# Peptides against a protein of PDB entry 3B8E, part 223

Target 1, 230 residues: chain A of PDB entry 3B8E
Amino acid sequence: PFLIFIIANIPLPLGTVTILCIDLGTDMVPAISLAYEQAESDIMKRQPRNPKTDKLVNEQLISMAYGQIGMIQALGGFFTYFVILAENGFLPIHLLGLRVNWDDRWINDVEDSYGQQWTYEQRKIVEFTCHTPFFVTIVVVQWADLVICKTRRNSVFQQGMKNKILIFGLFEETALAAFLSYCPGMGVALRMYPLKPTWWFCAFPYSLLIFVYDEVRKLIIRRRPGGWVE

## One batch from the design tools (peptide; made by RFdiffusion4, then SolubleMPNN)

Design b2_p29_1_s1 (from b2_p29_1, 27 letters changed)
Fold by OpenDDE base, seed 2:
Order: structure tokens, then C-alpha cells, then sequence
Structure b2_p29_1_s1 (fold): chain B 230 residues (1-230), chain A 29 residues (1-29)
């Protein structure tokens, strides 16, 4: 997902430290919570699968599903990034190829889409302003991801949220996001500047998209068991 | 600090891979 900044040569939307915070704080704890999730209500109703033939197919399908979810997460983050930069005068089209000049500390006259010149320090402030919202966007999208990962075939509405550990993981993820977003010193320590509350809403369409995607996927699986979407 | 960060990134990658394996196993059950 992060290959986009390399391919497009755009300014880095998310710092290394924030990526690490996503992986450790927002990904690992929720992942552990899934290990304690209750079995799907329909698992016990299924006949034993052939472990040899079904394993290979399932691994590919699961990998594709998680890969697609990861792509949606990344798109959500990039959307938030583009919104913030656009609000600061950098339209998405202008960001293409800008990375080299953006990261050069000796160039202090990088122009935005409106001809305003930006110093290196100003550009880095805007870059760091994107880190927190990008991170928060990933967190909000992960809310949906965690909930949908609970089941393979059943709708979230059918099975409900019974795993207290999952709920704790969601809470911890949210608390971490809030801490990193609003705690004094995070702008210096982690280059995560405070998040405007409005930017939280940038994640919601993509969170919804993941929910819709997964519900549609599950619906297809229910209607056509053994299909390539399973 | 950069070397420590690289080590941390490598460890994180390993943990992520283990997580993905565990999730795959869980999804197969």
C-alpha cells in the first residue's frame, strides 16, 4: 500500500514511527483478540472440510481478502493525506513528483498549487500534520476490519460482538490514537501533530466501504458456497 | 537510534507474519 508514495514521488504521508505505532499498537493487540473470538455460529453446522484440498484454496482467498482490505485502508489514509494537503494549498495533481523537492532542505521556494512558496520547515510542518490524521484514518478503518475479521460467512449483525478482548482491542487502539494525536510532545517525539476533529471524518467513508465490501463478500459466500470470493 | 529502529522494524515484520499465519489458521477452522 505504501508503494504509492514511491511510485508517485509524493511527500511521505506517514512517518516510520507512525507505521510502527500502527503495527504494534493498532494491529497486534487486535490480532491477539481475534484468537479468542468465538467460533462462527455456522461452523458447528458444517460438515468436516477436507483439510488437504480446502487449505490451499482458503489460504489464497483469505490472503486476497486481507490484501484487499489493506488496500482500502491505504486508500483511506491517502485520501486523508490528500484532503489535508489540499486544505493547505497542495492539490493532489501538484504533489506528483514533488517529493524530491519537498524533502530537500535547501529548497525553500517550493510552490503550492496557488503559487505560494513554502520553506522546508513549513513543508515539514504540513507533512507532520498529515501523519496523525493518516494514522487515525488507519485506526478508524481498522475498527471495521477487526469487526469483519470475526466471521468468514456470517454477517456481523448476525453474530454480534461477544468477544470482550476484541472490544478491549478496539478501545486500546482508539485510546492509543487519541493519545498520539493529542498528547503534548507527540509532535516533537513522533512527528504527529494534533489532529483537527474534522479530519476524523475522512476515515468514515472507507470504514463504511470495508463493512459494505465484507458484507457483500459474505452475502456472495452464503449464496454461492465454494465460489472464488470465499 | 537508526539501528535500533531497523531491528524493531524487523521484529515487527516477523510478528506481523506470525499474526497473518495465525489468522490464516483461524480462518481455516
Amino acid sequence: as target 1 above (230 residues)
Amino acid sequence: MEEELKRFEEELRRLKELREEALREFAEE
Scores: peptide ipSAE 0.000, ipTM 0.218, DockQ to the pose 0.044
Fold by OpenDDE base, seed 5:
Structure b2_p29_1_s1 (fold): chain B 230 residues (1-230), chain A 29 residues (1-29)
Amino acid sequence: as target 1 above (230 residues)
Amino acid sequence: MEEELKRFEEELRRLKELREEALREFAEE
């Protein structure tokens, strides 16, 4: 998010505090829960791995977890961000290069896409209004991400949802997202303004995309073992 | 508020460094 913020010179879509809430609140517990995931159904039929050559974390796993999936998550967040700004009169095209004027407290006449002028305070409210939905979008997308991380090769439908700790993690991150989104005072404390319930649905296509993407990936791995996709 | 933001940014940096270290260790096992 910050790289796009710098490159596109758009208003900040995700605050530092919000990132900390993701890392400490929504990522940590689910990540720990994966340590308690049951082995894949076929793992006992495989030959023992070579500890000298077969690393638990390989380049492919890292690429999937932090590259491709991360990009889909970011796209989901930015989609939600652009929807909210568009609802407030700022179309995506108009946001390009707007950051300098947006962040200047002395400019109180920044125009939206419809010629309406916005004060600095009004702009900051809209900016902070984007933080919570961006966060929630990441959480919703993480539902799919956590589910797909259960297995490397087996479909979720084959492996099932047996990890109760993972299910708890999904509940916990959702509860935290709801708390941060709707609890009074979060706007002042964390600059996370209340989220309209309809904005939760902005993330669902991206969660589905991640799920479909990973199922297709796993299908390819099963059909072509030893490929670069594994 | 700016000071608080700086503290959070520093903490975020620290956490990222720890995460990278843990990831490296995990990759070496």
Scores: peptide ipSAE 0.000, ipTM 0.210, DockQ to the pose 0.037; fails the geometry check
Fold by OpenDDE base, seed 4:
Structure b2_p29_1_s1 (fold): chain B 230 residues (1-230), chain A 29 residues (1-29)
Amino acid sequence: as target 1 above (230 residues)
Amino acid sequence: MEEELKRFEEELRRLKELREEALREFAEE
């Protein structure tokens, strides 16, 4: 998110505090929960692998898969950001290069895509309005990521949702997202203004995309064992 | 702000690397 903020010179889509909340609050607990996931039903039927020669998963495959998933997550966040700004009169094309004028407190006549002038305070309210939905979008996309990470080869439909710690992690990150989104004072403390319920739905297509992507990947692995995708 | 953010990105990168290492260690166990 920040790289795009610098490169595109757009208003900041996600505050530093919200980034910290994602990394420490929403990523850590789910990651720990995966450590307690039950082994894949097919792994228990396989012969013991030599840990020195037979790595369970190709490191290259993991890095590529997680890199691609991370890009989809980022795209989901930016999509939500652009939707909210567009709803407030700022089309994505108009945001390019706007950062300098956006962040200048002495400029109170920044025009939106429709010629409406925005004061510094109004712009900051809109900016802070984007922080919460961006954060929530990442959390919702992380639901899919966490679920797909349960298995390397088996479909989620085959493995099921048996890990109570994983389920707890999903509830915890959701509760944190809800708390940060709707608790009074978060707009002042964390620059996170309340989230419209409709903005939760901006994340779902990307969560579905991640889920479909990983299920297709796993399907390929099942059909072509020992291929470059494993 | 740019320097603080670069530091934050570096810390995030380190944390992600540590997470990946921990996940690798766990997968090897």
Scores: peptide ipSAE 0.000, ipTM 0.178, DockQ to the pose 0.035; fails the geometry check
Fold by OpenDDE base, seed 3:
Structure b2_p29_1_s1 (fold): chain B 230 residues (1-230), chain A 29 residues (1-29)
Amino acid sequence: as target 1 above (230 residues)
Amino acid sequence: MEEELKRFEEELRRLKELREEALREFAEE
């Protein structure tokens, strides 16, 4: 998200404090919960890792975690961002290069795609209105990410949801997201204005996409061990 | 405050990258 912000010179889609809340608040408990996951049923059938040849994080894991899942998360967030800005008169094409004028407090006549002039204060309200839905979108997509990370080869349906700590982590990150989105004063403290409840559903297609994608990947691994997908 | 926030965002990004690198290194060990 931040790379696109720099390269495209668009208004900031996600604030720094919000990024911190994701990294420290929503990711820690779920990550710890994975340490308590039940071993896969086939783990004892696997040879021990060769420490000389087998990296603990291989290129495939990096490609999957950062290249595929991370891209889907970013796309979900940016989709929500562009929809909100478009609803407020700023079409995606008009946002390109707008950052400099957007962030200048002395420019009070920035035009939207329809010729409406926006003051600095009005622009910042719209910007901060985007932060909360972007954040919530990331959290909702992280639900699927956490669930798929339970296993490397087994389906979630085969492994089951027996890890109570993981379930707690999903509720905790959701509760934190709700708290940050709706608690009075968060608009001032975190630049996160209240979210319409309907915007929580905007991320669901992306969560489903991640889940389906990973289940298909795992199915391919089970059917063709040692393939390029593993 | 906005410039400090941008610097903080850049530093957080660097810290995230470092964390990811450290996690990669830890995973490679």
Scores: peptide ipSAE 0.000, ipTM 0.178, DockQ to the pose 0.033; fails the geometry check

Design b2_p29_1_s2 (from b2_p29_1, 27 letters changed)
Fold by OpenDDE base, seed 5:
Structure b2_p29_1_s2 (fold): chain B 230 residues (1-230), chain A 29 residues (1-29)
Amino acid sequence: as target 1 above (230 residues)
Amino acid sequence: KKELEELFNELLKKLKELREKALKEFEEE
């Protein structure tokens, strides 16, 4: 998200603190859950393969999966960001290169796509209004990530939701999202303004996309052992 | 789990403090 912000020179869609909250709060529990599941799966099913090579392969697989999933998460967040800004009069094309004027406190007449002038304060309110939905979108997408992380090779439908750590992770992410979105003072403290509950549903297509992506990936891995998608 | 939650809460608190500090520095600039 931050890289796209720099490259596209768009208004900041997600605050640094919020990113850190995602990385530490939402990604850490999944990572721990995956580590436990890997340990459990390695204990239960594999004859002693060379522990060095299997660990390296597993680390590469995890890294690639998280990288791709992270890209889909970012796309989902940016989609939500662009929708909100478009609803407020800023079309995506108009946002390109707007950052310089957007962040300038002395410019109080930044025009939207419809010729409406926005003060610095108004712009920042809209920007901060985007932070919460972006975060919530990531959390909702991460629900799918957590579910798919239960199994590297098996379908989610085969392993089910038996992992208590995963369920806890889902609850933690949701609770964190609710806290950051609706707790008084979060707008000031985290520059995350309250989100309408309807925006939670905007991320569902992306959660489904990740779920489908992972199932397809797993299907490919099962059909082509040793292929590039591993 | 409780220890992780406590750690997370402490981290959030530290991040808020850092942000408040950064905001104050930005307002003074």
Scores: peptide ipSAE 0.000, ipTM 0.250, DockQ to the pose 0.024
Fold by OpenDDE base, seed 2:
Structure b2_p29_1_s2 (fold): chain B 230 residues (1-230), chain A 29 residues (1-29)
Amino acid sequence: as target 1 above (230 residues)
Amino acid sequence: KKELEELFNELLKKLKELREKALKEFEEE
């Protein structure tokens, strides 16, 4: 997300503190849940023929999977961001290169896609309005990711939701999202204005997409062991 | 599958409760 922000020179979709909350609050529990996950029967039963190469391959596969899922998460967040900005008069194309003027406190006449002028304060309000739903979108997408990451090769339907730590992670992420979205003072402290409940559902299509993507990926892995999709 | 459905249902229930609470708070304001 931050790289796209720099490359596209668009208004910042997430505050630094919010990013830290994601990294420390939402990603840590999943990582722990994966560490305590009951080793898949397929991983445990296969003695590594070459521990060095097999470990390296596994690390590469995990990193690639996380990278792909992370990209889909980012796409979901940015979609929500662009929808909110578009609803407020800023079309995605208009946002390209707008960052410099957007962040300039002395420019109070930034035009939207419809010719409406926006003061610095108004722009920051709409920017901060994007932070919360972007964060929530990431959390909701991470629910799917957590469920998916529970299994490397088996479908979610085959392995079930037996990991109590994973379940705890889902609740923790949800609680954190609720806290950041609805707790008084978060708009000032974290630049996250209260989220309309309707925006919680904006991420569900992306969660479904990730779920379908991973199930298809796992299906391919099961059918073609040793393929490039692993 | 049943555990997942139960988890999702519980999550949806909690989200609905949070939504209702938030809506009530906004209506009282």
Scores: peptide ipSAE 0.000, ipTM 0.203, DockQ to the pose 0.029
Fold by OpenDDE base, seed 3:
Structure b2_p29_1_s2 (fold): chain B 230 residues (1-230), chain A 29 residues (1-29)
Amino acid sequence: as target 1 above (230 residues)
Amino acid sequence: KKELEELFNELLKKLKELREKALKEFEEE
């Protein structure tokens, strides 16, 4: 999210402190859980241990855990960000290059896509309103991504939820999201305004979509090993 | 698992402290 903020010069979609909470809080436990995930049944059958193959498997698992999850999370978060800003009169195209004027406290007449003028205070309220649902969207997307990234080939239904660390991580990130969203003082301390309960459901269709997509992908991989879908 | 729980508990503690600070500041305004 921060890279897109710099490149596109859009209003900040997620606060710095919230980004740190994601990096240090929500991503750490899941990442460790994936490192201790049980080996796939097909990997265990490939004795003796080939160091080159094992290294390749580990590199692929790491790439999936950090690269793919991060990208999918960013997409989900930005979707939520653009929806909220659009509901407040700022269409995505209008946000491009707006950052300079958006962050200038001396400009109190920034126009939205409909010609409505926004004061600095009003703009910052809308910006901070985006932070909480953006964060929550990332957490909800992480639920699906972490579960699907447990295995490369096996279905989640075949591998099961035996990793207690993963289950713990999912619980803790959800508890953290609830804490940051609803506890008094978080709006002032972290610039995260209270989240409407309805926003929790906005990410569910997206999480379901990626879950279904990945299960289908894995099914194809099992049926056609070494295919282009792998 | 125990180490991870401890790390998370430390994070929660810091967040609670931040919350309390923010509440105090809000009451003073």
Scores: peptide ipSAE 0.000, ipTM 0.232, DockQ to the pose 0.028; fails the geometry check
Fold by OpenDDE base, seed 4:
Structure b2_p29_1_s2 (fold): chain B 230 residues (1-230), chain A 29 residues (1-29)
Amino acid sequence: as target 1 above (230 residues)
Amino acid sequence: KKELEELFNELLKKLKELREKALKEFEEE
């Protein structure tokens, strides 16, 4: 998120505090839960043919898959950000290079894509309005990510939701998202304004994408055993 | 690797379409 912010010079889509909340609050517990998750039935049943080489290849493939999932998560967050700003009159193209004027408190006539002038206070309100949906989008996408990461080869439908710690992690991150989104004072403390409930659904297509991506990946692995996708 | 990348791109395209459809349905409500 920060790299895109710097490169594109767009208004800040996600505050530093919210990023820290994601890293510490939503990523750690689920990651731990996955580490303690029971080994997949297929991993337990299939001894690696070459433990050293096959393990390294598998680790590289897993790392690549997680990298791709991370990119999808980021895209989901940025999409939500751009939708909200567009609904407030700022089209994505107009946001490019706007950061300098956006952050200048002495400029009270920043124009949106439709020629409407925005005061500094109004711009900050809409910026902070974007922070919460971005965060919530990441959380909702992480639901899918956590569920799919449970299995390497087996479908989520085959493996089921047996890890109580993972389920707890999902509830924890959801509760944190709800707290940050709806608790009074979060707008001042964390620069997160309350989120309309409808914005929770904005991430669902991306969650579905991650599910479909992972299921297709797993299907390919099952159909082509010993392929480079393993 | 190329086949997987193509599949991924196709899935991304389908999801964008689904999202656009969902947004249109939401705008109609």
Scores: peptide ipSAE 0.000, ipTM 0.192, DockQ to the pose 0.015; fails the geometry check

Design b2_p29_1_s3 (from b2_p29_1, 28 letters changed)
Fold by OpenDDE base, seed 4:
Structure b2_p29_1_s3 (fold): chain B 230 residues (1-230), chain A 29 residues (1-29)
Amino acid sequence: as target 1 above (230 residues)
Amino acid sequence: MEKELEEFEKLKEELEELRKKALEEFAKE
């Protein structure tokens, strides 16, 4: 995801501190939840054919799934970022290559897509306004990720929400997101300005897409056991 | 702002402690 910032030369959607909060706050709990995940009833019933190869295959499948979900997560974050910038007058096409001028404190006449000039301070306010929604988008998408990772073949509706650690992870991520979004001083401390409640919903389509995609995948696996989708 | 930062750091520490306790409790179950 960060390669996009370098290649597209767009303003940064997230501060370094926020990235660290994501890494420490949101990635670790899912990892723990997986470690304590009771093996799906179908996995537990299958005797390992080969303990070494089956472990490797499972690790690879997990890694691939997380990689794909991570890409969708990044896309969701970027979408939210572009929506907010567009609402403030900066269309995505105009943002390409703008970072150099955006970050230059001596340039106070950066034009938006409508010809409005923005001071350095105003640009930074808009940039920091994007940080919170981007973070929240990641958290909301991670809700779907946590839920779908609980099962490989069974629907979430079939397996239920029995993993207490997973549930705790969802609450922790949500609490962290709420805290960072609404706690006074975060606008200056973490460069995260308060989030409009409406921006929480920007991530929901992506979470739904992930959920639907995974349920469809699982449905295919159930209908065609041993297929390439497994 | 400094006070708010301190409160934030305290809250973060409390959250980390709560997380640790929760993990310990869940590990015992």
Scores: peptide ipSAE 0.000, ipTM 0.212, DockQ to the pose 0.256
Fold by OpenDDE base, seed 3:
Structure b2_p29_1_s3 (fold): chain B 230 residues (1-230), chain A 29 residues (1-29)
Amino acid sequence: as target 1 above (230 residues)
Amino acid sequence: MEKELEEFEKLKEELEELRKKALEEFAKE
């Protein structure tokens, strides 16, 4: 999010405090849960690992969990951001380079794509309205991420969801998202205004996409061990 | 502001690395 913000000079789609809530609040318990995940059936057939050399969660699995899927999460968030701004009259192309004027409290006549003038306060309201859906989108995509990262090769359907800690992690993320979205005062404290329930569903296509992608990837790995997709 | 955001991104990356290490340590138990 910040890279696009810096490069494109667009209004900030996700607040810094919200990002910290993601990193510290939503990812910590899930990360612990993954560490306690049951070993894959193919791993169990291998010789006992050396704790010093052989890690249960290898660098490759971790890289996929936090790197590639993280980019898909960001794309989902940005999609939601652009949809909300477009609904409020700001088309994506009009947002390019707008940050300077957007953040200037003394400019009260910033025009949208339709020539409507927006005061500083109005602009900040719409900006903060984007923060909550962006965050929720990330959380919803994280549901799929957590599930798929349980295994490197086995399908989620083969490994199952027996890890109660993972289930708790999913619940915790959802509860945190609900708390931040609807608790009184969070709009002021975290710049996260209340979310329409319909926006929770905007992330579901992305969650499905990453789930399908990973299942296909794992299927390929099972069929072609040591391939480039591993 | 841009510099601060870049620093924040670096800190985020460091945090992710710490989480990776923590995950690896828990996986050893």
Scores: peptide ipSAE 0.000, ipTM 0.208, DockQ to the pose 0.076
Fold by OpenDDE base, seed 2:
Structure b2_p29_1_s3 (fold): chain B 230 residues (1-230), chain A 29 residues (1-29)
Amino acid sequence: as target 1 above (230 residues)
Amino acid sequence: MEKELEEFEKLKEELEELRKKALEEFAKE
């Protein structure tokens, strides 16, 4: 995701500290929960006919699935970022190449898409306003990721939300997101300004996309056992 | 800022490698 910011030379949607909080705080508990569920599901699975090949295939597929989910998460965050900036007068096309001028403290006349001039402080407020929604978008998308990763082959609708560890992980991640988004002082400490409740909904389409993607993937696996998508 | 981003990308790669190793270790047990 960050490569896109460098390549596009757009203002940063997330601060480095916020990204670290995502990686350490939101991804760790889900990863642990998934590791436990994989261990439990693998114990319940029939002995693989060929443990070496089936293990390698599973590892590749898991890595690809997580990579794809991570890309969808990033796209969701970027979408939320672009929506917020567009609402503040910066259209996505105008953001291309703007980073250099955006981050320059001495330039106080950066124009938006409508010719309004923005001071450095005003630009940083808008940038920091994007950090929280981007983070929340990742969290909301991770809800879907956690739920879909619970089962390799079965639909989420078939197994239900019986895993207490998963539920705890979802709760912890949501609580962390709420804490970082609304706790006084986080705007200064993490450069995360309070999120308008409406911005939480910007993430839901991407969560739905992850659910649809995983259900389609599982459907393909069920219809073509041993295929490339497994 | 570019240096901080580079450091961050390195940290992210290290974290991903650590995750991969942890998953490999769990898969060996």
Scores: peptide ipSAE 0.000, ipTM 0.214, DockQ to the pose 0.034
Fold by OpenDDE base, seed 5:
Structure b2_p29_1_s3 (fold): chain B 230 residues (1-230), chain A 29 residues (1-29)
Amino acid sequence: as target 1 above (230 residues)
Amino acid sequence: MEKELEEFEKLKEELEELRKKALEEFAKE
């Protein structure tokens, strides 16, 4: 995701502290939960395979799936970011290349898409306003990611929500998001301004997309065992 | 966490400098 900011030269939608909060707070518990996830019901029914070759293939497929999910997560975050900036007068097209002027403290007349001039302070407020919803979007999208990570081949509906650690991870992640979004002082400490509750729902389409994507992927794997999608 | 933040900020600064140099080189071409 950060490579996109560098390439597009757009204002940074996510602060470093927020990134660390994602990595340590939202990704760590889920990662641990996966280590304790119960073996898929189908794994125990399979004949012994060559552990060397199958492990490599599995690792590549998992890596590819996570890469694709990560791209969807990034798109969701960026969408939320662009919507908020657009609501504040900065259309996505206008943001291209704007970062240089955006981050310059001496430029106090950066124009939005409607010709309104923004001071450095005003721009930073808008930027920091985007941090929270970007983070929240990632969290909401990660709900779907965590749920789908429970199984490689089985549908979520088949496997169910049996892993208590994963469920705890979802609640912990949500609680952290709520804390960072609404706790007084987070705007100063983490450059995360309070988020309107309505913005939590902006990520739901992407969460649904991830869920549908994974269910379709798993369906393909079940129908075509040994395919490249497996 | 503070150390990681400092490292990340340093990395960001290095990346910004590299980008600036790359842009300057591209502008000379």
Scores: peptide ipSAE 0.000, ipTM 0.209, DockQ to the pose 0.014

